# Designs tried in a protein design run: peptides against a protein of PDB entry 2FGR. Part 58

Target 1, 331 residues: chain A of PDB entry 2FGR
Amino acid sequence: SSVTLFGIVDTNVAYVNKDAAGDSRYGLGTSGASTSRLGLRGTEDLGGGLKAGFWLEGEIFGDDGNASGFNFKRRSTVSLSGNFGEVRLGRDLVPTSQKLTSYDLFSATGIGPFMGFRNWAAGQGADDNGIRANNLISYYTPNFGGFNAGFGYAFDEKQTIGTADSVGRYIGGYVAYDNGPLSASLGLAQQKTAVGGLATDRDEITLGASYNFGVAKLSGLLQQTKFKRDIGGDIKTNSYMLGASAPVGGVGEVKLQYALYDQKAIDSKAHQITLGYVHNLSKRTALYGNLAFLKNKDASTLGLQAKGVYAGGVQAGESQTGVQVGIRHAF

## One batch from the design tools (peptide; aimed at target 1 T4 L40 R41)

Design b2_p23_8_s4 (made by RFdiffusion4, then SolubleMPNN; from b2_p23_8, 9 letters changed)
Fold by OpenDDE base, seed 3:
Structure b2_p23_8_s4 (fold): chain B 331 residues (1-331), chain A 23 residues (1-23)
Amino acid sequence: as target 1 above (331 residues)
Amino acid sequence: APAATALEDAAGDISSEFGVTTY
């Protein structure tokens, strides 16, 4: 049997030129290149190719020392794995987010990531961003000649909000082809939630692909998120991403990513462009810098996620510039 | 404005490459 203690401490100095009042924010932020975390994981060989596993992982906030407490809300799973793949029980990434965020060159964190996995509708559910779920059962296939899949179901446990029942129910999955330099995936999910105390379905479809040319990697995402409301019509967002990364001097990586968020319910677009650089001082320690520009149009109020400094919106139609410079250490 | 929920790092778990393992 094995137990591994692991983690990441990622802390930065961050700046955004506008908050909701139009003022600048700056300070010490967290999780600019990777989410800061503390975890325990382990495996037991049960013989015959069967293994038991566990994974417990929580977020670390290095700027305040976890003043709001510590929990295992990133992942808290027990699993069985073997030639059949892996079954997981417990809170985790939903299969759709676990696979489709892998095409984000900014690792779904900091000011540069693809922001499509979001609560677009003021959904009242705990995980209306489509990233994780409570009460989750997941299954992941092995890779068969490049083909793989993942499926998940989360129980609602009769959770109610207003007149909405079944809140927190998730069903979803992906199919993928992963072979050498090529990855491509299609994900589908539905989550039950509430908006304004009324039953709402969060439907998601995501297509992702990447190709590693050795000298550079290209990556792309196409997503539609739709909050289907019985009253007031659907809240639909079409999100697009295209990114490139390249190794620099054997010790660095440069990243450039563009995203477009077409928010149909408010007939408004947001454009995000991010330049990132990571400099590896060792295998475990890196310096990084991110420069992001977010242009809101019309009624769009999106903000960059400078976690620990400012992650709120801006005024409608306002542009925001963000900078992060930090240290990532993995242990 | 809908509160921008902080994105959680769901991609590229470099933490799998590291750690202190006991047997």
Scores: peptide ipSAE 0.313, ipTM 0.700, DockQ to the pose 0.646
OpenDDE base, seeds 1, 2, 4, 5: peptide ipSAE 0.298, 0.304, 0.297, 0.277; ipTM 0.724, 0.711, 0.708, 0.726; seed 2 fails the geometry check

## One batch from the design tools (peptide; aimed at target 1 T4 F6)

Design b2_p24_1 (made by RFdiffusion4)
Pose (drawn by RFdiffusion4):
Structure b2_p24_1 (pose): chain A 331 residues (1-331), chain P 24 residues (1-24)
Amino acid sequence: as target 1 above (331 residues)
Amino acid sequence: FTTTNPAVVAVAFAVAVPLALSLF
């Protein structure tokens, strides 16, 4: 049995060459290499291989001292685990995002990550990026011979927006194979939401795979996200990503990631290339840099996510360059 | 920070479990 207080402070200077008005922005931001967080977790041995767990974790914003207030919105769970796997109750990453975001070499944070888990259709639900859910129950199997799976159901509790009376419902899961160097997963999910007050399903299928050669690791993601309005119409986006990472000189790591976002509703594509470098001063402390280039075509207005500096869109068809340099400290 | 002191662990679970459930 144990109890652990933990966290990460990851703060950076960041710059983007354009915002929605075309002006540059720079400042002090956060979470470029890992999401800043504070949390408390524990594991209690109940005997016979059965364990009880808890986990409370919230995001830290070092640039403004959590001016909007601290919360446990990253994870707030209680759980039972044993030889049967693990059952969790509470807000958390849903199983599809928990497993599939592990293929993103930029840890789903900063200006360099895969953008597929986003609210492509301006859905009105609390979590229309498909990342986390309120009122979540999840089951995770053990890993037997490399095979493993996860399933989750989140209650809507009759949350109503317009014609949608089940906003926030999540049903989803994944199957996967993980043997150390090789990992592959297929995730499928549906969420209930509304767009412009009209009931809409958010359907998501995601495939991810990686192989760690030791001298380098190759990783990729494919995703289709479809917001399908009940009365007809859809906003569909296909997202693709391929990346590689390699250790450099003991202590160092280089990462490169390319992504494409095909936004069918506006018949427009965006392409992104991101180079990253991590220099470890210790196991707990790293300096890092990220450089990203995002090219929008046609009506696309996607922007790089320089958290705490600028994370909005850009003018249609514009290219945007961004940089983050910072320090990550884990405790 | 991590501890395995039994009294401290018990107290932590007594506080954290209700708190987590109240956030449901």

Design b2_p24_1_s1 (made by RFdiffusion4, then SolubleMPNN; from b2_p24_1 with F1T N5D V8L V11E A16L F24I)
Fold by OpenDDE base, seed 4:
Structure b2_p24_1_s1 (fold): chain B 331 residues (1-331), chain A 24 residues (1-24)
Amino acid sequence: as target 1 above (331 residues)
Amino acid sequence: TTTTDPALVAEAFAVLVPLALSLI
């Protein structure tokens, strides 16, 4: 049996030129290149190719020292694994987000990431961004000839909001092909939630692909999120991402990513472009910088996620510029 | 014995197949 303590402390100086009032925000922020975390994990060999595992992981906020407390809301799983793959019990990334966020060159964190995994409809469920679930059972296949898949179900446990009786139920999965430089995936998910106290289905389809040319990597995402409401019609968003990364001087990586969020319910688009650089001082320590521009059109109010500084929206039709410069340390 | 609840598997297929078909 093994137990490993692990973590990341990622802290930055961040700036955004506009908040919801039109004012600039600046300060010390967290998780600009990787989500800051503390975790415990371990494995036990049960013989016959069967292993037990555990994983406990919480977010670290290095700006305030976790003043709001610490929890294992990132992951809290027990697992069995073997030649059949892996079964996980407990709160985790849902299979769709775990696979499809891997195409995001900004690692689903900071001011640069793909923001498609979002609560687009003022859903009242705690995880209406489609990223994680409570009460989750997940299964992941081994990789066989490049093919792999993951499936998950989360119990609602009769959680109610208003007249909605199945809040937090998740069902979803992906199929993928991962072979050498190529990765491609299709993910499908449905989550039960509430909007305005009424039952609502959050349906999600995501296509992802990447190719590593050695000299550069290309990555793309196509997503549709639809909050299906019995009253008031569907809230549909089509999200698109295209990114490129390249190694620099054997110690650096440059990243450029564009995303488009076509918010159908408000007939409004948002455009995001982000330039990032990571400089590895060692295997464990990196410096980084991110520069992001978010252009809202019409009724769109999206904001960049400068965690610890400002992660709110802006005024309708306003543009936001964000900068992060920070240190990432892994242990 | 990992009892795959046949009802959970059936619910998974019953939701994911129509979802996949409705998005094509």
Scores: peptide ipSAE 0.008, ipTM 0.381, DockQ to the pose 0.021
OpenDDE base, seeds 1, 2, 3, 5: peptide ipSAE 0.005, 0.000, 0.008, 0.007; ipTM 0.400, 0.373, 0.386, 0.401

Design b2_p24_1_s2 (made by RFdiffusion4, then SolubleMPNN; from b2_p24_1, 8 letters changed)
Fold by OpenDDE base, seed 5:
Structure b2_p24_1_s2 (fold): chain B 331 residues (1-331), chain A 24 residues (1-24)
Amino acid sequence: as target 1 above (331 residues)
Amino acid sequence: MTTTDPEVVAKAFAELVPKALSLL
């Protein structure tokens, strides 16, 4: 068996011009280009093309040294893999988020990412953003002729919140075509949760596509999230993303991404635009800068996710500008 | 040496960026 220690330390100076009071926030933030992490992984060859694996990964907070402690909430899996693909047992990215976040040019990290994978309804479940699940079993197919798929089920373990049963149950999957410069995927998921102590279904559909022209990459996402409530009607958000990235001088990457969040329950839109640059000092160390602008309209209160500085909302209809400048180191 | 207060630099950048983006 082999054991590999790996990680990323990503720390930045961050600024946002508005918080919930209308005040500026600035300081040392975390995870601006990549989520800071510490992990252990390994594999064992069992013969006959069968392998066992483990993966333990937790988040690192370089600004406070993990003052709230360390855990393996990013991933804690055991797996079997072979010609049939891979089966995973334990907390992980759900198959839908694992595949469909790959079209986000900001890698679901910092102030620039696609924010569609969110708890839009004040859902009371721990993972109502649709990103990860506890008690997860997942299966991933091999790639055959470009086609691949992933499926997952998470057990609720009779978790209840108010009158809601089956809280934390996830069922979902994706189908994809990945061939050369082209990637396209469809993801479907349902998660059982509660809103106001009442049973609620979090339904998600996501389409993603990207094409790499060599000189530039284009990427897009279309998502609908519905929190289906028995009382008070559906909380629906339609989220759209279009992004481009290009290599610069063999050592850099520039990224531009636009997102629209159409929040149907409050008849309100938010527009996000982000410019990012990554400068590779080496294969393991990079400098980066992100610049994001978020325009809320009407009742929208969305905030940029300047982790470690400010990740809250703003006043209704307010615009927020965010900046991150930082160092990413991988080991 | 005028120590540029990080807040003044951050405010100047936060004012310039929405203006630059409003021109697009």
Scores: peptide ipSAE 0.025, ipTM 0.496, DockQ to the pose 0.011
OpenDDE base, seeds 1, 2, 3, 4: peptide ipSAE 0.007, 0.024, 0.017, 0.007; ipTM 0.282, 0.498, 0.384, 0.322; seed 3 fails the geometry check

Design b2_p24_1_s3 (made by RFdiffusion4, then SolubleMPNN; from b2_p24_1, 8 letters changed)
Fold by OpenDDE base, seed 1:
Structure b2_p24_1_s3 (fold): chain B 331 residues (1-331), chain A 24 residues (1-24)
Amino acid sequence: as target 1 above (331 residues)
Amino acid sequence: TTTTDPAEVAAAFARYVPLALALL
């Protein structure tokens, strides 16, 4: 068997020009270019092309030293893999988020990421952002001439909130084509939750594509989230993303990403634009800077996710500017 | 009735596939 200890420590100085009171926030934040993590993983060859695996991963908060404790909530899986693909048991990224967040040029972290994978409806489930699930069984196919798929089911275990009796049940999957410079994927998911103590279905459809031209990469996402409530009507958000990245001088990467969040239940849009730069000092250490602009319209209150400094909303219709400058180290 | 059938979940979203393709 092999066991690998691995991690990332990513810590930044962050600034946002507005909080919920209209005041600036600044300080030391975490996870601006990659989510800070500590993990253990390993594999065992069982013969006949069968392998066992484990993966344990938790988030690191380098600003406070994990003052709220450490856990394996990022991933805690046992797996079997072989010519049939991979089966995983335990908390993980749901198949839809695992695949479709790969099109986010900001690695689903910091002030620049695609924020479509969100709890848009004040859902009362722990994972109503559609990113992870407890009690998850997942299956990933091999790649067949570019074609691949992933499927997942999470048990609710009779978790109740108010009158909702199936909270935390997930079903979803993706189909994809990954061949050379091209990647394209379609993801579908439904999660059972509660809103206001009432049963609610979180439906999600996501289309993603990317192409690597060598000199630059283009990436796009189209997403609809729909919280189907028995009372009060559906909470629908259409999210769009377009991004480009390019290598700079063999040691850097520049990234530009735009996103639009059309929040139908409040008839309000938010526009996000982010410029990022990563400077590789080595294969393991990088400096980075992110500059993000978030324009809320009408009743929209979205905030940039400056983790460790300020991740709350702003006043309705207010615009927010965010900056992060930091160090990422991988081990 | 809450469906756990992947085929019914897929069918519930199939109506949005043409719209997603038209936005590309």
Scores: peptide ipSAE 0.007, ipTM 0.409, DockQ to the pose 0.014
OpenDDE base, seeds 2, 3, 4, 5: peptide ipSAE 0.006, 0.007, 0.005, 0.006; ipTM 0.374, 0.371, 0.383, 0.336

Design b2_p24_1_s4 (made by RFdiffusion4, then SolubleMPNN; from b2_p24_1 with F1E N5D V11A V15E A16M F24I)
Fold by OpenDDE base, seed 2:
Structure b2_p24_1_s4 (fold): chain B 331 residues (1-331), chain A 24 residues (1-24)
Amino acid sequence: as target 1 above (331 residues)
Amino acid sequence: ETTTDPAVVAAAFAEMVPLALSLI
């Protein structure tokens, strides 16, 4: 049996030029290039190609020292793995987010990421962004000549909100092809939630692809999220992403990513453009900078996610500029 | 007892496939 302590401390100075009042926000923020975390993991060889595993991982907030406490809400799993793949029990990334966020060149973190994995409808469930689930069982296949898949189910445990039953139930999965420079995936998920105390299904479909040319990587996402409400009609968002990354010498990486969020329920679009740079001082330590521009049109009120500084919306039709400059250290 | 019939979930996903193809 082996146990590994691991983590990331990522802290930045962040600025956004507008909040919901039209005022600037600035300060010390967290998780600009990678989510700050502390974790424990281990593996036991059971013989015959079977392994047991555990993984406990919580978020670190380096700006306040975890003033709200520490927990293992990032991942808390026990697993069995072998030639059949891996089965996991416990809170984790749902299979759809685990696979399809891998096409986000900003790794679902900071002011630059694809924001499609969102609670678009003021869903009252704890994980209505489609990223993680409590009470999750997941299965991941091996890679068979490039082909791989993952499936998950989360129990609702009779959770109710208002008149909604089965809140927090998740079912979903992906199929993928990962071979050499090419990756492509299709993900499907449904989560039961509530909106305004009424039963709501959060349906998600996501297509992702990437190709690594060596000199540059291209990546793309196409997503639809639909909150199906019994009363008031569906809240649908189509989200699109296209990104490129390139190595800069032997020590750096530059990233450029565009996203479009077509919010059908308010007939309004938001455009996000992010430029990022990472400079590796070592294998464990990097400096980084992110510059993001978010243009809302019409009734759109989206804000950049400058965690620890400002992650709220802006006034309808307003644009927001964000900057993060920080240090990432891995241990 | 609302048994989430796996077939109903599969059908709901199958209805989303044409829509995903229309996004390409």
Scores: peptide ipSAE 0.008, ipTM 0.419, DockQ to the pose 0.015
OpenDDE base, seeds 1, 3, 4, 5: peptide ipSAE 0.007, 0.007, 0.007, 0.007; ipTM 0.358, 0.367, 0.383, 0.384

Design b2_p24_2 (made by RFdiffusion4; failed a check: the pose's geometry)
Pose (drawn by RFdiffusion4):
Structure b2_p24_2 (pose): chain A 331 residues (1-331), chain P 24 residues (1-24)
Amino acid sequence: as target 1 above (331 residues)
Amino acid sequence: SFTVHFDAAGNVTSVDNNFFEDFY
């Protein structure tokens, strides 16, 4: 049995060459290499291989001292685990995002990550990026011979927006194979939401795979996200990503990731290339740099996510360059 | 990290303070 207080402070200087008005922005931001966080967790041995757990974790914003107030929105769970696997109750990453974001070499943070888990259709739900859910129950199997799975159901509790009376419902899961060097997963999910006050399903299918050769690791993601309005119409986006990472000189790591976002509703594509470098001063402390180039075509207005500096869009068809340099300290 | 460890009887067996680590 144990109790652990933990966290990460990851703060950076960041720059983007353009915002929605075409002007550059620079400043002090956060969470370029790992999401800054503070949390408390524990595991209690109940005997017979059964354990009880808790986990409370919230995001830290070092640039403004959490000016909007601290919370445990990253994870707030209680759980039971044993030879049967693990059951968790509480707000957390839903199983599809928990497993599939692990294929993103930029840890789903900073200016370099895969942008597929986003609110492509301006859905009105609290979590229309498909990442986390309120009112979540999740089951995670053990890993037997490499095979493992996860399932989750989040209650809507009759949250109503317009014609949608089940906003926030999540049903989803994944199947996967993980043997150490090789990992592959298929996730499928549906959320209930509304767009412009009209009931809409958010359907998501995601495939991810990686192989760690030791001298380098190759990783990739494919995703279709479809917001399907009940009365008709859809906003569909296909997202693709391939990346590689390699250790450099003991202590160092280089990462490169390419992504494409095909936004069918506006018949437009965006392409992104990101180079990253991590230099470890210790197991707990790293300096890092990220350089990203995002090319929008046609009506696409996607922007790089320089958290704490600028994470908005850009003018249609514009290319945007971004940089982050910072320090990550875990504790 | 700061971690407190317990035995089966609830007694404290060790305390780990790992807010910092030596540089390489």

Design b2_p24_2_s1 (made by RFdiffusion4, then SolubleMPNN; from b2_p24_2, 16 letters changed; failed a check: the pose's geometry)
Amino acid sequence: EITLLYDENGNLTAVLDLTEEPLY

Design b2_p24_2_s2 (made by RFdiffusion4, then SolubleMPNN; from b2_p24_2, 13 letters changed; failed a check: the pose's geometry)
Amino acid sequence: SITTYYDENGNVTKVEDNRTEPLY

Design b2_p24_2_s3 (made by RFdiffusion4, then SolubleMPNN; from b2_p24_2, 15 letters changed; failed a check: the pose's geometry)
Amino acid sequence: ALTTLYDANGNVVAVLDLTSEPLY

Design b2_p24_2_s4 (made by RFdiffusion4, then SolubleMPNN; from b2_p24_2, 16 letters changed; failed a check: the pose's geometry)
Amino acid sequence: AVITLYDANGNVVAVLDLTSEPLY

Design b2_p24_3 (made by RFdiffusion4)
Pose (drawn by RFdiffusion4):
Structure b2_p24_3 (pose): chain A 331 residues (1-331), chain P 24 residues (1-24)
Amino acid sequence: as target 1 above (331 residues)
Amino acid sequence: SYTAPAWVALTDAEVTALNAQAAP
């Protein structure tokens, strides 16, 4: 049995060459290499291989001292685990995002990550990016011979927005194979939401795979996200990503990732290339840099996610360049 | 009987896992 207080402070200077008005922005931001966080967790051995766990974790914003207030919105769970796997109750990553975001070489943070888990249709639910859910129950199997799975159900509790009386419901899961160097997963999920006050399903299918050769790792993601309005119409986005990472000179790591976002509702594509470097001063402390180029075509207005500096959109069809340089310290 | 759990710091393996976590 044990109890652990832990966290990460990841703060950076960041710059984007354009915002929604076309002006550059620079400043002090956060979470470029790993999401800054503070948390408590524990594991209690109940005997016979059965364990009880808890986990409370919230995001830290070092640039403004969590000016909007600290919370445990990253994870707030209690669990039982054993030879049967693990059951968790509470807000957390849903199983589909927990497993599939592991294929993103930029840890789903900073200006370089895969942007597929986002609210493509301006859905009105609290978590229309498909990442986390309130009122979540999840089951995770053991890994037997490489095979493993996860399932989750989040209750809507009759949250009503317009014609949608089940906003926030999540049903989803994944199947996967993980043997160390090789990992592959298929995730499928549906959320209930509303768009402009009209009931809408958020359907998501995601495939991810990676192989770690030791001298380098190759990783990729494919995703279709469809917001299907009950009365008709849909906003569909296909997202693609391929990336590679390699250790450089003991202590160092280089990462490169290319992504494409095909936004069918506006018949427009965006392409992104991101180069990253991590230099470890210790196992707990790293300096890092990220350089990203995002090219929007046609009506696309996607922007790089320089958290704490600028994470909004850009003018239609504009290209945007971003940089982050910072320090990550885990404790 | 019952004995309270000890407070512990993260190991190097746990820190590595935490730093590689792809949770936004």

Design b2_p24_3_s1 (made by RFdiffusion4, then SolubleMPNN; from b2_p24_3, 13 letters changed)
Fold by OpenDDE base, seed 1:
Structure b2_p24_3_s1 (fold): chain B 331 residues (1-331), chain A 24 residues (1-24)
Amino acid sequence: as target 1 above (331 residues)
Amino acid sequence: SYVPAPVVELSDEELTALLEEAEP
């Protein structure tokens, strides 16, 4: 048995031209190319093709040195794996997010990522973005000729908010085909939550696909998120993403990604376009730059996620430009 | 007897995988 200590420290200078007051924000931010993290993982061979595993991972905030503390909220799992696949117990990415975020060419972080995995309805559950869950049991199949699947269930443990019961219950999964240059997946999830102290179901459907042409990769996402409220009707968002990446000169990667967020409850769209470049100084160290433009229309108030600088909204119908330039180091 | 597991770094393959992971 061994224990692997690993992590990423990603810190940037970030700028956004507008906050909620219309003012610029700038400073030192984190996680612009990859989420900064510290992890511990390991496996034990139990014989007969059975392995035990553990994974403990928390986010690192290099700008403030984790002034609010450190935790293992990214992942805190114990697992059994073998020819049957893997069973995980503990807080983790839910199977739907684990698979479907893999199509995001901006690594689900910084100012460029697909923002579809979001709390669109001011849900009061801690994980109403559909990314992770507490009290999670997950199962992942082996790959069978390209076909694979993952399933998860999270216990609500009778958590209540207002009159809502079963808060934090998750059920979901995906089916996928991963073979050579092709990946395609369909994910379905439901979470129980509350909005305004009232029971709400967060339903999610996501389709993802990518193809690696060697000289370039194309990736796409189609998502519907629907908060079904007992009172006030449904809050529905349709999110679309299309991205391309290409290697540059054997040491770099250029990325371009477009996303559309059609926020049906406010009849308002947001358009995001992001250009990114990563320059590898080594296998472990990279410089990067991101340039993002977010155009809100009508009542849309979405902001770019310049973590550590500004991740709030903007005024309705306002556009925001963001820049990140940083260093990523993996160990 | 508890044999303490050695602390090791990521392999090059594991490092590549970590950097390719899209985990928010």
Scores: peptide ipSAE 0.536, ipTM 0.901, DockQ to the pose 0.726
OpenDDE base, seeds 2, 3, 4, 5: peptide ipSAE 0.522, 0.530, 0.534, 0.508; ipTM 0.900, 0.900, 0.902, 0.894

Design b2_p24_3_s2 (made by RFdiffusion4, then SolubleMPNN; from b2_p24_3, 11 letters changed)
Fold by OpenDDE base, seed 1:
Structure b2_p24_3_s2 (fold): chain B 331 residues (1-331), chain A 24 residues (1-24)
Amino acid sequence: as target 1 above (331 residues)
Amino acid sequence: SYVAPELVELSDEELEALLNEAAP
């Protein structure tokens, strides 16, 4: 048996030109190119092609040294794998987010990521962003000539909020085709939650695709998130993303990504455009810079996620510019 | 007998996979 200790420490200087008061924020932030993490994982060969596995992973906050503590909320799984695929038990990325976030060229972190996987409705469930779940059982198929799938179910354990029951129940999955330069996936999920103490279903549909041309990669996402409330009608967001990346000089990567968030409940759009550059000093260490522009229209109040500096909203209809410059080290 | 697990570093492939993982 082996145990691997692994991690990423990613720390940056970040700036945003507007907060909720219209003032600038700047300081030391985290996770601008990759989410900072500490993990332990390992496998045991059980013979006959069967393996046991474990994975424990928590977020690292290099700016404050994890002053609020450390936990394994990123992943805490035990698994069995073999020719049948992999079964996982424990908190993890839900299958839909695990697959469909892989099309985000900004690695689902910093000021540039696709923000579609979000709590759009002030849902009171802990994971109403659709990213992870507690009490999760997941199954991932092998790859069959490019075709693969993942499925998950999370138990609600009779969690209640207000009059809402079944809070935290997840059911979802994806189907995908991954072959050479092409990846394409369709994901469907439903979570039970509460909004204002009332039962709410968070429904999600996501389509993703990417193609690697060797000289550049193109990636795209189409998502609909709908919070179906018993009272007050649906809160629907349509999110779109298109990105491109290209290697630069054998040591760097440039990224450009655009996203549109059409927030139907407030009839308001937000546009995000992000330019990123990663410069590899080694296989493990990189310098990076991100420049993001977020244009809110009408009642939209979205903010860039400058973790450790400012991740809140802005005034309605305001635009925000963000910059991150940092170091990423993996071990 | 229990054999203590060996602490192993990430392989180059595992490191690349880690760095390319899109997870918030």
Scores: peptide ipSAE 0.573, ipTM 0.911, DockQ to the pose 0.784
OpenDDE base, seeds 2, 3, 4, 5: peptide ipSAE 0.568, 0.551, 0.567, 0.559; ipTM 0.909, 0.905, 0.908, 0.905

